# Peptides against a protein of PDB entry 3C66: the designs that were tried, part 18

Target 1, 189 residues: chain A of PDB entry 3C66
Amino acid sequence: KSWANLFEKNDFFFRYKFYLEITAYTRGSDEQHLKWSGLVESKVRLLVMKLEVLAGIKIAHPFTKPFESSYCCPTEDDYEMIQDKYGSHKTETALNALKLVTDENKEEESIKDAPKAYLSTMYIGLDFNIENKKEKVDIHIPCTEFVNLCRSFNEDYGDHKVFNLALRFVKGYDLPDEVFDENEKRPSK

## One batch from the design tools (peptide; made by RFdiffusion4, then SolubleMPNN)

Design b1_p10_3_s3 (from b1_p10_3, 5 letters changed)
Fold by OpenDDE base, seed 1:
Structure b1_p10_3_s3 (fold): chain B 189 residues (1-189), chain A 10 residues (1-10)
Amino acid sequence: as target 1 above (189 residues)
Amino acid sequence: LIIEPERLRK
């Protein structure tokens, strides 16, 4: 079956029990984020290839479209909070303390010139070859190689005050609300 | 099923 049929949003976030989230963070300009997120996104296919060859992984399918968001981010502590709380339904409510930048509010004077954190998130659906519920799959190596590949591309990407990269393993029932349409019910445990 | 790491940030 063609990979193309897997990229319909409606089925992708219900198809797998497990997902790997890859989030590129930028506290800076939109131009800085465009370069950083574009680089990260361009390397996701290499991570997929490395995941697919692991004995414990049956399937690793990327969702082709990034999810993009931005927040007003006045402080470094706010930036750390975003990186800590984003990417899980259990923790994302903490982000309500920050101003989400939207098409409706982006031209407001208090938002337009404010310091911002930009986020671009890619999702990989995972299916495992689990015969026994106690099997351990270590994805540390391919994930670390991926991060190193992205960070080593340009010296500027070594600045953790501006550029960050996180990989998070999440269960389908704990995916962020952004992946579901308003009429879609979150998967049950 | 144990997946490691659950989170990687670098």
Scores: peptide ipSAE 0.371, ipTM 0.920, DockQ to the pose 0.852
Fold by OpenDDE base, seed 3:
Structure b1_p10_3_s3 (fold): chain B 189 residues (1-189), chain A 10 residues (1-10)
Amino acid sequence: as target 1 above (189 residues)
Amino acid sequence: LIIEPERLRK
């Protein structure tokens, strides 16, 4: 395998105009999040399979690596804000009001023992068989089935104060900054 | 192109 293939920039976030973002949220321990996010991740392939068979969907391609982040989350309102604002470039700047947990700061006394929200985000690139701009693709059913499948696995996952799951349809130009390398320019509209 | 739903949170 030539060294040249190592330099093939992952163009995944430039290949599609549209993405489905799947985020597992946990306000609790890292162990709780590992179990929850791991479960959600394990089910993504089933969602892809359900999306691929929809007449309006030409391609549903999962990005295999989750994006992980953690915030200090002292209140339920902060947790709601994270769930509302995360996953879109237009709104993600609101998260700057919260303390992002990093490898550099995780051992700080003010952060180490603080309540945290953990996020694991997966992406599916979407291409559509839509010639007419007026055509609709309804992904509600497969998305709802996916959520139900994840939530039903363990009764503990019914606690919305701790465990949450969101699916967001996002345009390529509105993807979060986390998906791009420092040297990459965000796709234009 | 209209995709439904734009967001699902549960």
Scores: peptide ipSAE 0.365, ipTM 0.921, DockQ to the pose 0.840
Fold by OpenDDE base, seed 5:
Structure b1_p10_3_s3 (fold): chain B 189 residues (1-189), chain A 10 residues (1-10)
Amino acid sequence: as target 1 above (189 residues)
Amino acid sequence: LIIEPERLRK
């Protein structure tokens, strides 16, 4: 199957049992986030290549479009909470305590000039080789290399108070709600 | 850096 067929949203998030989420976080300006997320996105193909050569990984297919969100983020604790809770359906309800920035509310006085956390999330669908049930797949190495590659691009990206990068392994039934349309049923276990 | 999980078992 051509990669083109994997870029249909409705099919992609039902196709795999497992996903790797790559989220670039920025607590700062939209300009800072644009640069940071753009860099991260530009490197995702290199991560895919490193994942594909792992003996335990049969398929690593990226979803080509990032998911964008932003929250009012008054405190560093809020920023930590976002990083802790985002990316899993089990935990994402905790984010309801924060104000999601939308096109409808972004011009409100309480939101417009508020500190914000920006999120850009890329997804990789994963299929594993089941040949040896005792085999371990260590994704820490390629993931760490990816993070180092992104952060080493500019010294400013070393500031964890502003710039963060998370890689989360997620089961299809535990994907965030953002990947599904309102009329779509979440995959079951 | 957040990686979860760092290792997968088949």
Scores: peptide ipSAE 0.183, ipTM 0.834, DockQ to the pose 0.117
Fold by OpenDDE base, seed 4:
Structure b1_p10_3_s3 (fold): chain B 189 residues (1-189), chain A 10 residues (1-10)
Amino acid sequence: as target 1 above (189 residues)
Amino acid sequence: LIIEPERLRK
């Protein structure tokens, strides 16, 4: 099947048992985030290519649309918390302690001028060519190369206080709620 | 199936 057939959201997030989440974080301006996330997104195809050639990976299919969110992020500790808790259903409830920026609230005085963390998340669906459940697939190299590629593009992206990049391997049943519609039931274990 | 790393932040 062509990748084009996997661009349907509902099919994509139920198709695979495993996903790689790529999240670009920015604690700064919307403009900074647009540049950073846009760069990361532009490089995802290179990561896919590197994943596809691994012996243990049968398929690596990117979902082409990023998921966008932003939070009021007054402190560096809040920013660390976002990076720690985001990207897994098990931990994402901790984000409820922060104010999610929405179209409805973005113009509120307490939110409009507040420091923000911006998140853009890309997903790669993974199918493995593993006969034995005990086999390991090491994706450390391609993931590290990807991070280095993104970080090295501009010296400013080396500032971890502002720009961060995380890759998370997640099971389909532990995907964040954002990938499912209200009427959709998350996959079972 | 074990995938390494489960998480990478850099």
Scores: peptide ipSAE 0.324, ipTM 0.905, DockQ to the pose 0.857; fails the geometry check

Design b1_p10_3_s4 (from b1_p10_3, 5 letters changed)
Fold by OpenDDE base, seed 3:
Structure b1_p10_3_s4 (fold): chain B 189 residues (1-189), chain A 10 residues (1-10)
Amino acid sequence: as target 1 above (189 residues)
Amino acid sequence: LEIVPEELRA
């Protein structure tokens, strides 16, 4: 199988026990989000390179396509809730309290001009060395360097009311529903 | 296996 076939969606999210999620958040315009998320996405390969050289990490493979979503986000508290609850199956049900923007509803008067939070999420599949499975693997440095690299690109990205970035370590059985098709069964523990 | 940090928001 070609390298590209190894990273098909339906196989990628079943291949690893562990994933790193990188989510770019924007509470603002679609144009602002396009610039911010595009920047973050362009730097993910650098994060992968830094993760691959860690002794505890055997494999760090990025999924090449971002997952996109947007919500009506009237308040800053709603924006905080999105950042707190998104990225885990255990907590994502809380997002049902917000209106998800879809192609079907985006032209509705109540949605079209509403404040929105945009999300773009990249995934990295992780495999760890067996000998180190009982040990602590510290990814703080490469993750912090990645965040700093993204934030330092433009002074506007220093506004946390608009632009945010999160990295979350998740287990395969706790991946968000968005990564699975309707005919796919979520991995078990 | 313990990963540190499990989440980084910034």
Scores: peptide ipSAE 0.660, ipTM 0.960, DockQ to the pose 0.844
Fold by OpenDDE base, seed 1:
Structure b1_p10_3_s4 (fold): chain B 189 residues (1-189), chain A 10 residues (1-10)
Amino acid sequence: as target 1 above (189 residues)
Amino acid sequence: LEIVPEELRA
């Protein structure tokens, strides 16, 4: 498809005013997460296709690479907090209360053996059709169909204690810091 | 512009 060639990282997160974030969460093993996130990622193109045909959406362009992060996650409450706070610049500072796993610290004994939550996030840039722009654009159906498609693949993915999936609509100025390089300035409101 | 839902967790 013609849009697949247009994705330069440097412009993608400045090109749109609006984004849809798709995050696969796993509180378990790296292997579990690789399977879950890989499945979710494999189906994002189907979601894009369903979004593109909505009257209010002019363009839906997926960023081709996921963003990966993991946290030490000792409790279920911590896992809920991650899911609640991740995905918005306004709330992501709350995640500083948790230990971010990095390549530099992953071999530390306290981190290596700790329960972890893994996150893989895909981004879709959205441009809305002003001419057909209803005050309200409903994306509930395609998003629900996407979730069902992911969850129905394996019975194990029905365990919300381990596997979770979130779709979040975010404005460009409220994107997480992870999408910007150190030298890039966040878009203004 | 209102998008619905703003967040879906399932």
Scores: peptide ipSAE 0.657, ipTM 0.959, DockQ to the pose 0.803
Fold by OpenDDE base, seed 4:
Formats: C-alpha cells, sequence, structure tokens
Structure b1_p10_3_s4 (fold): chain B 189 residues (1-189), chain A 10 residues (1-10)
C-alpha cells in the first residue's frame, strides 16, 4: 500500500467516504502546542497500523500534513466549546463566535497576548470491508491505546486544562471546511 | 455501518 499517492489534498478528501480526525488541542503557549502536537503527529502512524489490522477496516491511509488553527480562548468554557464544535461541518459554524487567529490579525493588540487554543488535526481516510450496512466496527481499543500512548509520554500532558486529544469519526460530507479549497465542492451525502 | 466510538475525547 503506497501512501505516497494519496498525499495530494484534492484527491484525499474525496477518495474516502469516512475519515478519522485526530486533533491535538493546546490551551497554552505555542511552544507547548508544538511539543504536544508534534508528539501526537509522530504517533499517528502507530494508530494507522493498529487500525489496518482490524477485520472491518480495509484501508487506513493517513494524510501526512496537519491542519493548523488557533483561536482566542479566554475561558475554559471557550476551550470546551472548541473541542465540542470543531471537526464537523455540522457544528463548526459555532466557532465563528470565537476570534480565529490569522496571519493578518495575529499582531493586533487584542490578539497577540490573548490566551489561545491551538489545534492540529490529522486525518486518516478509511475504507471498510463491510458488505452488510448493519455491521459494526469497533475502533475503541486502538484509539484508546493511541490516546494513552500520547498522554503517557509526559506527565504534563495529563493536564486536560491545557492538553487535549480527540479522535472523531467523520463522514466525507461532514468534513470541516478547512480540508477543501474555496473552489472545491464538498462531497454530497 | 456503525463505528464505535464515533468520538473519543481524552
Amino acid sequence: as target 1 above (189 residues)
Amino acid sequence: LEIVPEELRA
């Protein structure tokens, strides 16, 4: 299985009906996030390996580039909201209530020194070996092992006020807008 | 197709 052929963004997010999103969250410094997200990203290949051996999974292909975003995050409630709403097209519009940090605004006085939540998101395209629509695929074990592996690397990563990790199963038509170019139409249901 | 879990936050 050559993953190399799937590194083109345009093909990847249209190729699969299903995706696993892995998002590393950090409410803290950029340095903290770089360490945390870098660790998470470094372990994604291990998760892929564990997913690939599941009977119900035919293919698990990682998209190798993370998606990065950051928000002004003045409160813990805002941080929870980000974690709740991010990663799905259905819910991501709620994030519009927060100030997205951009290259254009990052030097603004109200943003520069504000508390921030950083997000790094990795995607795994999934193809299932399921003939029957009623079949269940349990990915709990590999996902939990992955989370534990990331969290156990450093004791500091046990602080959920700062560091969080989410895995979300998402259908292609419900992928966040960030994965598509402005000229691309999201997959239909 | 049912995937379990659909979301894991930890």
Scores: peptide ipSAE 0.659, ipTM 0.959, DockQ to the pose 0.831
Fold by OpenDDE base, seed 2:
Structure b1_p10_3_s4 (fold): chain B 189 residues (1-189), chain A 10 residues (1-10)
Amino acid sequence: as target 1 above (189 residues)
Amino acid sequence: LEIVPEELRA
């Protein structure tokens, strides 16, 4: 199948057993997030290139579109909670304690002027050369280089109160609900 | 299969 066929949402999140999630977080304005997330997204291809050449990784395929969400985030503790709990089906239910900003509610007085955390998440599907349960694949170097590349673009991105970046390895059955359509069933283990 | 790290936040 052509590489182009991998960008269809319906197949992408069922195709791989493993995914790398890259999430850009912004607790600030939508403009700040647009700049930050746009930068992060622009660098994902470089991360893919570095992952592909690792001996343990057979395939690293990016999903081309980010997933966007935003939450009312009144406190720094809430922001930490978002960063801790987002990105895994196992933990994402904790986010229900926060108000998800939607097109339907964004104009409500309690939401419109509230502090917000914005999230943009990119996904990379991973296929490994060896499925030996005892084997370790170290992706620390390429991931760190990626983070440094993003953070070094502007000194303002050093403010962790506003801008954060996370890379998370997730199994297909533990992907967040957002990647599946309402009619799709989550992959099994 | 173990991937290291499972999460990097920075």
Scores: peptide ipSAE 0.662, ipTM 0.960, DockQ to the pose 0.797

Design b1_p10_4_s1 (from b1_p10_4, 3 letters changed)
Fold by OpenDDE base, seed 5:
Structure b1_p10_4_s1 (fold): chain B 189 residues (1-189), chain A 10 residues (1-10)
Amino acid sequence: as target 1 above (189 residues)
Amino acid sequence: MKIPKSFILD
C-alpha cells in the first residue's frame, strides 16, 4: 500500500498496535518553533527508512500530518512537566493544569503575551515481525541517530531550555486523545 | 531526552 493512501486520517490510529511518536518542543517564539519543527518534520522520512530495514520491523508508516498544540508555559518546571506527561493517554490529564492555547483563546491578553511551549508531533505506525519471538527489535539506535541529526543541524538546537525532541513508543490504546475524533472509540487493550 | 528504553517486554 502506498504511503499516499495513509495521508487520510481514516483508520490510521486503529491499524497498528504500536506507534512511534516524534515530538518537537519549543519554549520560545512561534518563529523559533516553525524552524525547529520544520527541520524535524523534514527528517522523519530518514527515520522511517532506518526503521524499515530493521529485521523485526515489517512496516513503518508515517502519518503525514503533524499534530500542533501549544501551552502557556510560565516556568522551566512546566516545560519539563509537558515533556514528561505529553504523548500518553495515561499521563496526559496532568496537562490540564496548564492553559491550552486554542484558536478561540489565543487573542486573549493573558494568553497572547504569555510564555509558550509549542509542540509538533509526528506519528509512525509500526508492525512487527512477531513470528520470531527471539528477535529483540532495538529501535533505540535509529531513534538516537535521528535525534543527533536534528540537534546537530544548528548549534542553537543544542539549547535544551528552548528546543527539545522526544521519541516515545506507545501502544495504540495509550495514544493521546488528540488523534481521535469525538465520535471515535479508543482502541481496547 | 527520555528516549523510552523500549524494552520490548516478552
Scores: peptide ipSAE 0.154, ipTM 0.819, DockQ to the pose 0.474
Fold by OpenDDE base, seed 4:
Structure b1_p10_4_s1 (fold): chain B 189 residues (1-189), chain A 10 residues (1-10)
Amino acid sequence: as target 1 above (189 residues)
Amino acid sequence: MKIPKSFILD
């Protein structure tokens, strides 16, 4: 399977009804985040392999490009809020209360030296072998194993004050705005 | 982790 063809956005975020979002969070330095997110990203293929062997999953296709964002994150409560609200269109508007770091503002004194939360998000498109809406597909096991794998790789990654990893199952119509271009309409329910 | 543990509902 050549996942390289899925590196480009194309219609990836319109192709599937369901997506698995994998977000690596870091409240710390950019260097810490690069190491953490890089590790997580390097393991995504293992998760895909575990998903693909599940009887209820027809296809698990990773989008190979991560989505990057960072916020000014002065408090632990802000960090928790980011983790709670990010990754769903329903809740992402709450992030507007925080200062998004951009190329335009990153050199401002109030932002440059501020504590930051860094986010790297990977997406997996999922197609299920469901004949009826009541079929059970338990993806919790491989997802938990993935989290444990990443967290256990280095002792430092066990510090939830700094490093976090969240997996979110979302429907296409509830994908974050970041995955769509301004001229694209999000999928309907 | 926000992963469904049971039915996949559309």
Scores: peptide ipSAE 0.178, ipTM 0.828, DockQ to the pose 0.528
Fold by OpenDDE base, seed 2:
Structure b1_p10_4_s1 (fold): chain B 189 residues (1-189), chain A 10 residues (1-10)
Amino acid sequence: as target 1 above (189 residues)
Amino acid sequence: MKIPKSFILD
């Protein structure tokens, strides 16, 4: 199957049992987020390359489009909560306590000038080699290297109050609702 | 093969 078929939303989030989520967080301006998320996105291919050479990984396929969201984020605690709860269906309902910024509400006075957290999330579908029962795949190494690479690009990205980068390993049935269309049912266990 | 169930970095 061609890589081109994997970049279509239609079956990407149903194809794999496991996914790596890469989320760039910014509590600041949209301009700051654009620069930060753009950098992270530009480096994802390097992470894929590092994953593909691991003996335990058969396939590492990136989804090419980021998922974008933003929340009113008045406090640092709210920002920490977003980073803790986002990216898992099990925990994402906690984000309902925050005001999601939408095209419909972005011009409201209470939202327009409010502090915001911006999120851009990339996905990598993972297929593992199951033949070697004794093989342990340590994806933490390439993931850590990726985070370090992104954060070291500019000294400003070391400010965790503003910029964060999280990598989350999730199962397909625990993907966030945002990756599925309204007519799609999430994968079961 | 041992596959991590879940983890988060950073």
Scores: peptide ipSAE 0.109, ipTM 0.753, DockQ to the pose 0.080
Fold by OpenDDE base, seed 1:
Structure b1_p10_4_s1 (fold): chain B 189 residues (1-189), chain A 10 residues (1-10)
Amino acid sequence: as target 1 above (189 residues)
Amino acid sequence: MKIPKSFILD
């Protein structure tokens, strides 16, 4: 609650070397996505709390606002591709094969009636307390618990054809382009 | 989920 207004966008994505991105996917209606993403977003603070108590984590700070995007998604294979390629600068160019839905094009006949995949992504900046590079931090446990918490809320959210939830560990230089403004340069390696 | 069971910082 106190962290909800700590960081401005321009500072947040340059502050940390490591980020955890949480993406809620929906291949269905806007209403379905609103409910699903809203649920996921409402639980992010619980994940932060679980991360903060890990011995290897010094800081876990969430960014306050989700990033929203949607694509025309005519096939199940396209939906799998989105989930595979999204969330990394190294792979996100593959999404150019799909039509990004925008406020400018959403009323076009070919887009309006097309099946869509909706994405809502939350970011957590991470600072680690590791003295030796040989030390391991296990963030898989709290992340798995988070996914289970979200998926178990409603039986409908168990349908992987419609609803998906992915967590990705990303370095600052590999953040998606969406987090930067046109005049900003991404962090270097 | 695209999180390893454990990771080492580099």
Scores: peptide ipSAE 0.175, ipTM 0.835, DockQ to the pose 0.674

Design b1_p10_4_s2 (from b1_p10_4, 3 letters changed)
Fold by OpenDDE base, seed 3:
Structure b1_p10_4_s2 (fold): chain B 189 residues (1-189), chain A 10 residues (1-10)
Amino acid sequence: as target 1 above (189 residues)
Amino acid sequence: MTIPTSFELD
């Protein structure tokens, strides 16, 4: 059985109590986002390797496919709001104030030429060695090193008005709705 | 175990 068959989408977002979300944001062109998100995605395996060697982490498993979305983003404040609200079920409803770009609406004149924020999100499922209640797992170091690695690859990626990268630690019951199929029930607390 | 629950990495 290939590794790919063991992580049917349906089991991945129910298997772990904790997830690390890695979101690449771009307020610019689709081409800019493709380059940025592709770079970030290419480095996720290095982050996984750094997480797996931490004594407090039992398992760090990446989901292999990014989740992609885009919003009409007319202002810088809207772009900050997207970065604040995205990646949590508790806060994602605030994004309903923005126009989600879909295959059905992308050719509409009001959407086609509008400024857009593009999002690509990678997920890592985490299992912790809880038995040693005294061990603090500090994932900040490997995560900071990952962000610095991505941002330093090209000087253009230092422009926070265009390119952003966020890492969010999320509980399984607070994952965004996008990770679940219509027939799937969200994990309980 | 204190797991950092969110980190904005600027």
Scores: peptide ipSAE 0.040, ipTM 0.708, DockQ to the pose 0.093
Fold by OpenDDE base, seed 4:
Structure b1_p10_4_s2 (fold): chain B 189 residues (1-189), chain A 10 residues (1-10)
Amino acid sequence: as target 1 above (189 residues)
Amino acid sequence: MTIPTSFELD
C-alpha cells in the first residue's frame, strides 16, 4: 500500500496530538532546493521506519505531500530568522516581516531577482505509548541519524549557509497555519 | 515524557 493513500489531508492534522515536522531549507536557487528537498523527502521513509521501532512510539505516519513556501531572504540573519520562526503557530507570525513569494508576486522585479529561502516541510504524525508516564521516548537518535544521512549525501549539503534541515516536534494545536484549510479550526490544547 | 521540542542540529 502506498503511504499516499493512507491519509486524506483533512484528517491527518487532526488525528494526532504530536507531529514531527521536517523542514528542508535552502537559501539559493530553486534547482538547489529541488535537489535538497527531494533528497530529504526521499529519506523520510527511513526516518519513519526508525521511529516505528522505538518502544515509546505506537504510530509514526508520514503525510506524503510536502508543504512548499519561499521567502525573500536578503540576509543570513533573515535566513536564521526563518529557521527559528517557521514551523510553529506561536512564532510563524514573525515571518510576516519577510516577503512571502507567491504565484501572484513571483514575477515582480523586486522578488524575481531577490535572494530566496525555499522551504519544503514534511510531517509525521506521532502516537505514543503513554502507558508508562516514566518512559522517555528519545527521538533524538533517529532524528540525528536522519539529518546526518541527508547532509552526508553530498558535501554541498554541509554548507549551513545554503542548506539546512530542521526537525521540530510540534503539538497539533501549534502546527503552522499552512496545514489547515481556511475553513478548518486549529485543534485546541 | 521529555520529547525534545526542537532538534536544531548545529
Scores: peptide ipSAE 0.041, ipTM 0.698, DockQ to the pose 0.092
Fold by OpenDDE base, seed 2:
Structure b1_p10_4_s2 (fold): chain B 189 residues (1-189), chain A 10 residues (1-10)
Amino acid sequence: as target 1 above (189 residues)
Amino acid sequence: MTIPTSFELD
């Protein structure tokens, strides 16, 4: 059965109890972000392959489309806040303190010239083969190797003031609102 | 951001 039939967006964020979020952050130019996010996205397949071979992981299924967002980010503290608060429904409301860049407002002079943080987020749905509720699946190794692979590709990507990469383990009920369409109800606990 | 190494599957 081709992977293509699994990409109907509508069910992906309801199919799994657990997700791994991979977010590439850039505080800089759109061009810098395009290069950084494109690199990260190109390596997600390698992360999936490493996750699939872990004992206790039954399925690691990537969602193929990145989620793109950008915020006006005038300070380093704002950039740290974005990285802390993004990727969880519990904390994402804190981002309302920042100006979200939208198609409607991106042409405003005050937004065009503003420093921005760009975000590209990839999702991996996880299904676990739990024989025993006590089996801990350690995803630290493949995740760390993935981050190191992305960061080591270019020396510039070592600058944490500009380029960041976060991996977040999230339950389906705590996914960001961006993954659901207006007509979709968030998964319950 | 500490990637939680061990998620306890409840």
Scores: peptide ipSAE 0.043, ipTM 0.734, DockQ to the pose 0.643
Fold by OpenDDE base, seed 1:
Structure b1_p10_4_s2 (fold): chain B 189 residues (1-189), chain A 10 residues (1-10)
Amino acid sequence: as target 1 above (189 residues)
Amino acid sequence: MTIPTSFELD
């Protein structure tokens, strides 16, 4: 398959055993989120380049499109819960306690003017060069550098009450349901 | 392989 075919949704989330999820969170306006997520997305390629040069990483392939979602988020505790539970199939069911904003419901009076948390999630498929089961690949350094790069771009992004950025390492069988189509079976362990 | 599971980077 050509490199271009690796970025098609159809097999991307089945191709790798491991994924790095990069989620930009915003509890504020859609305009604030657009600026924040756009910045994060613009830097993902730099993270990929830093991952690819690690001796333990054979492949780091970004999925080209973000996954976008938003929730009614009336409290700071709800915002913390979203950040804790989002990005894993094991925990994402906890988000059912919150109202997901959809194109169908966004004009409802209870939703339209409600405080919202916005989420933009980028995925990187990872293949590791593990000849020896004992090799530890430390992706902490490039991930930390990436977060620092995004957070330091504007002083406003230092406000963790509004802007957050999380990197989650996820196995293919534990990817969120959002990455699969209705007819797709989740990868097995 | 101990891959760090989640990076909440403070």
Scores: peptide ipSAE 0.040, ipTM 0.701, DockQ to the pose 0.080; fails the geometry check

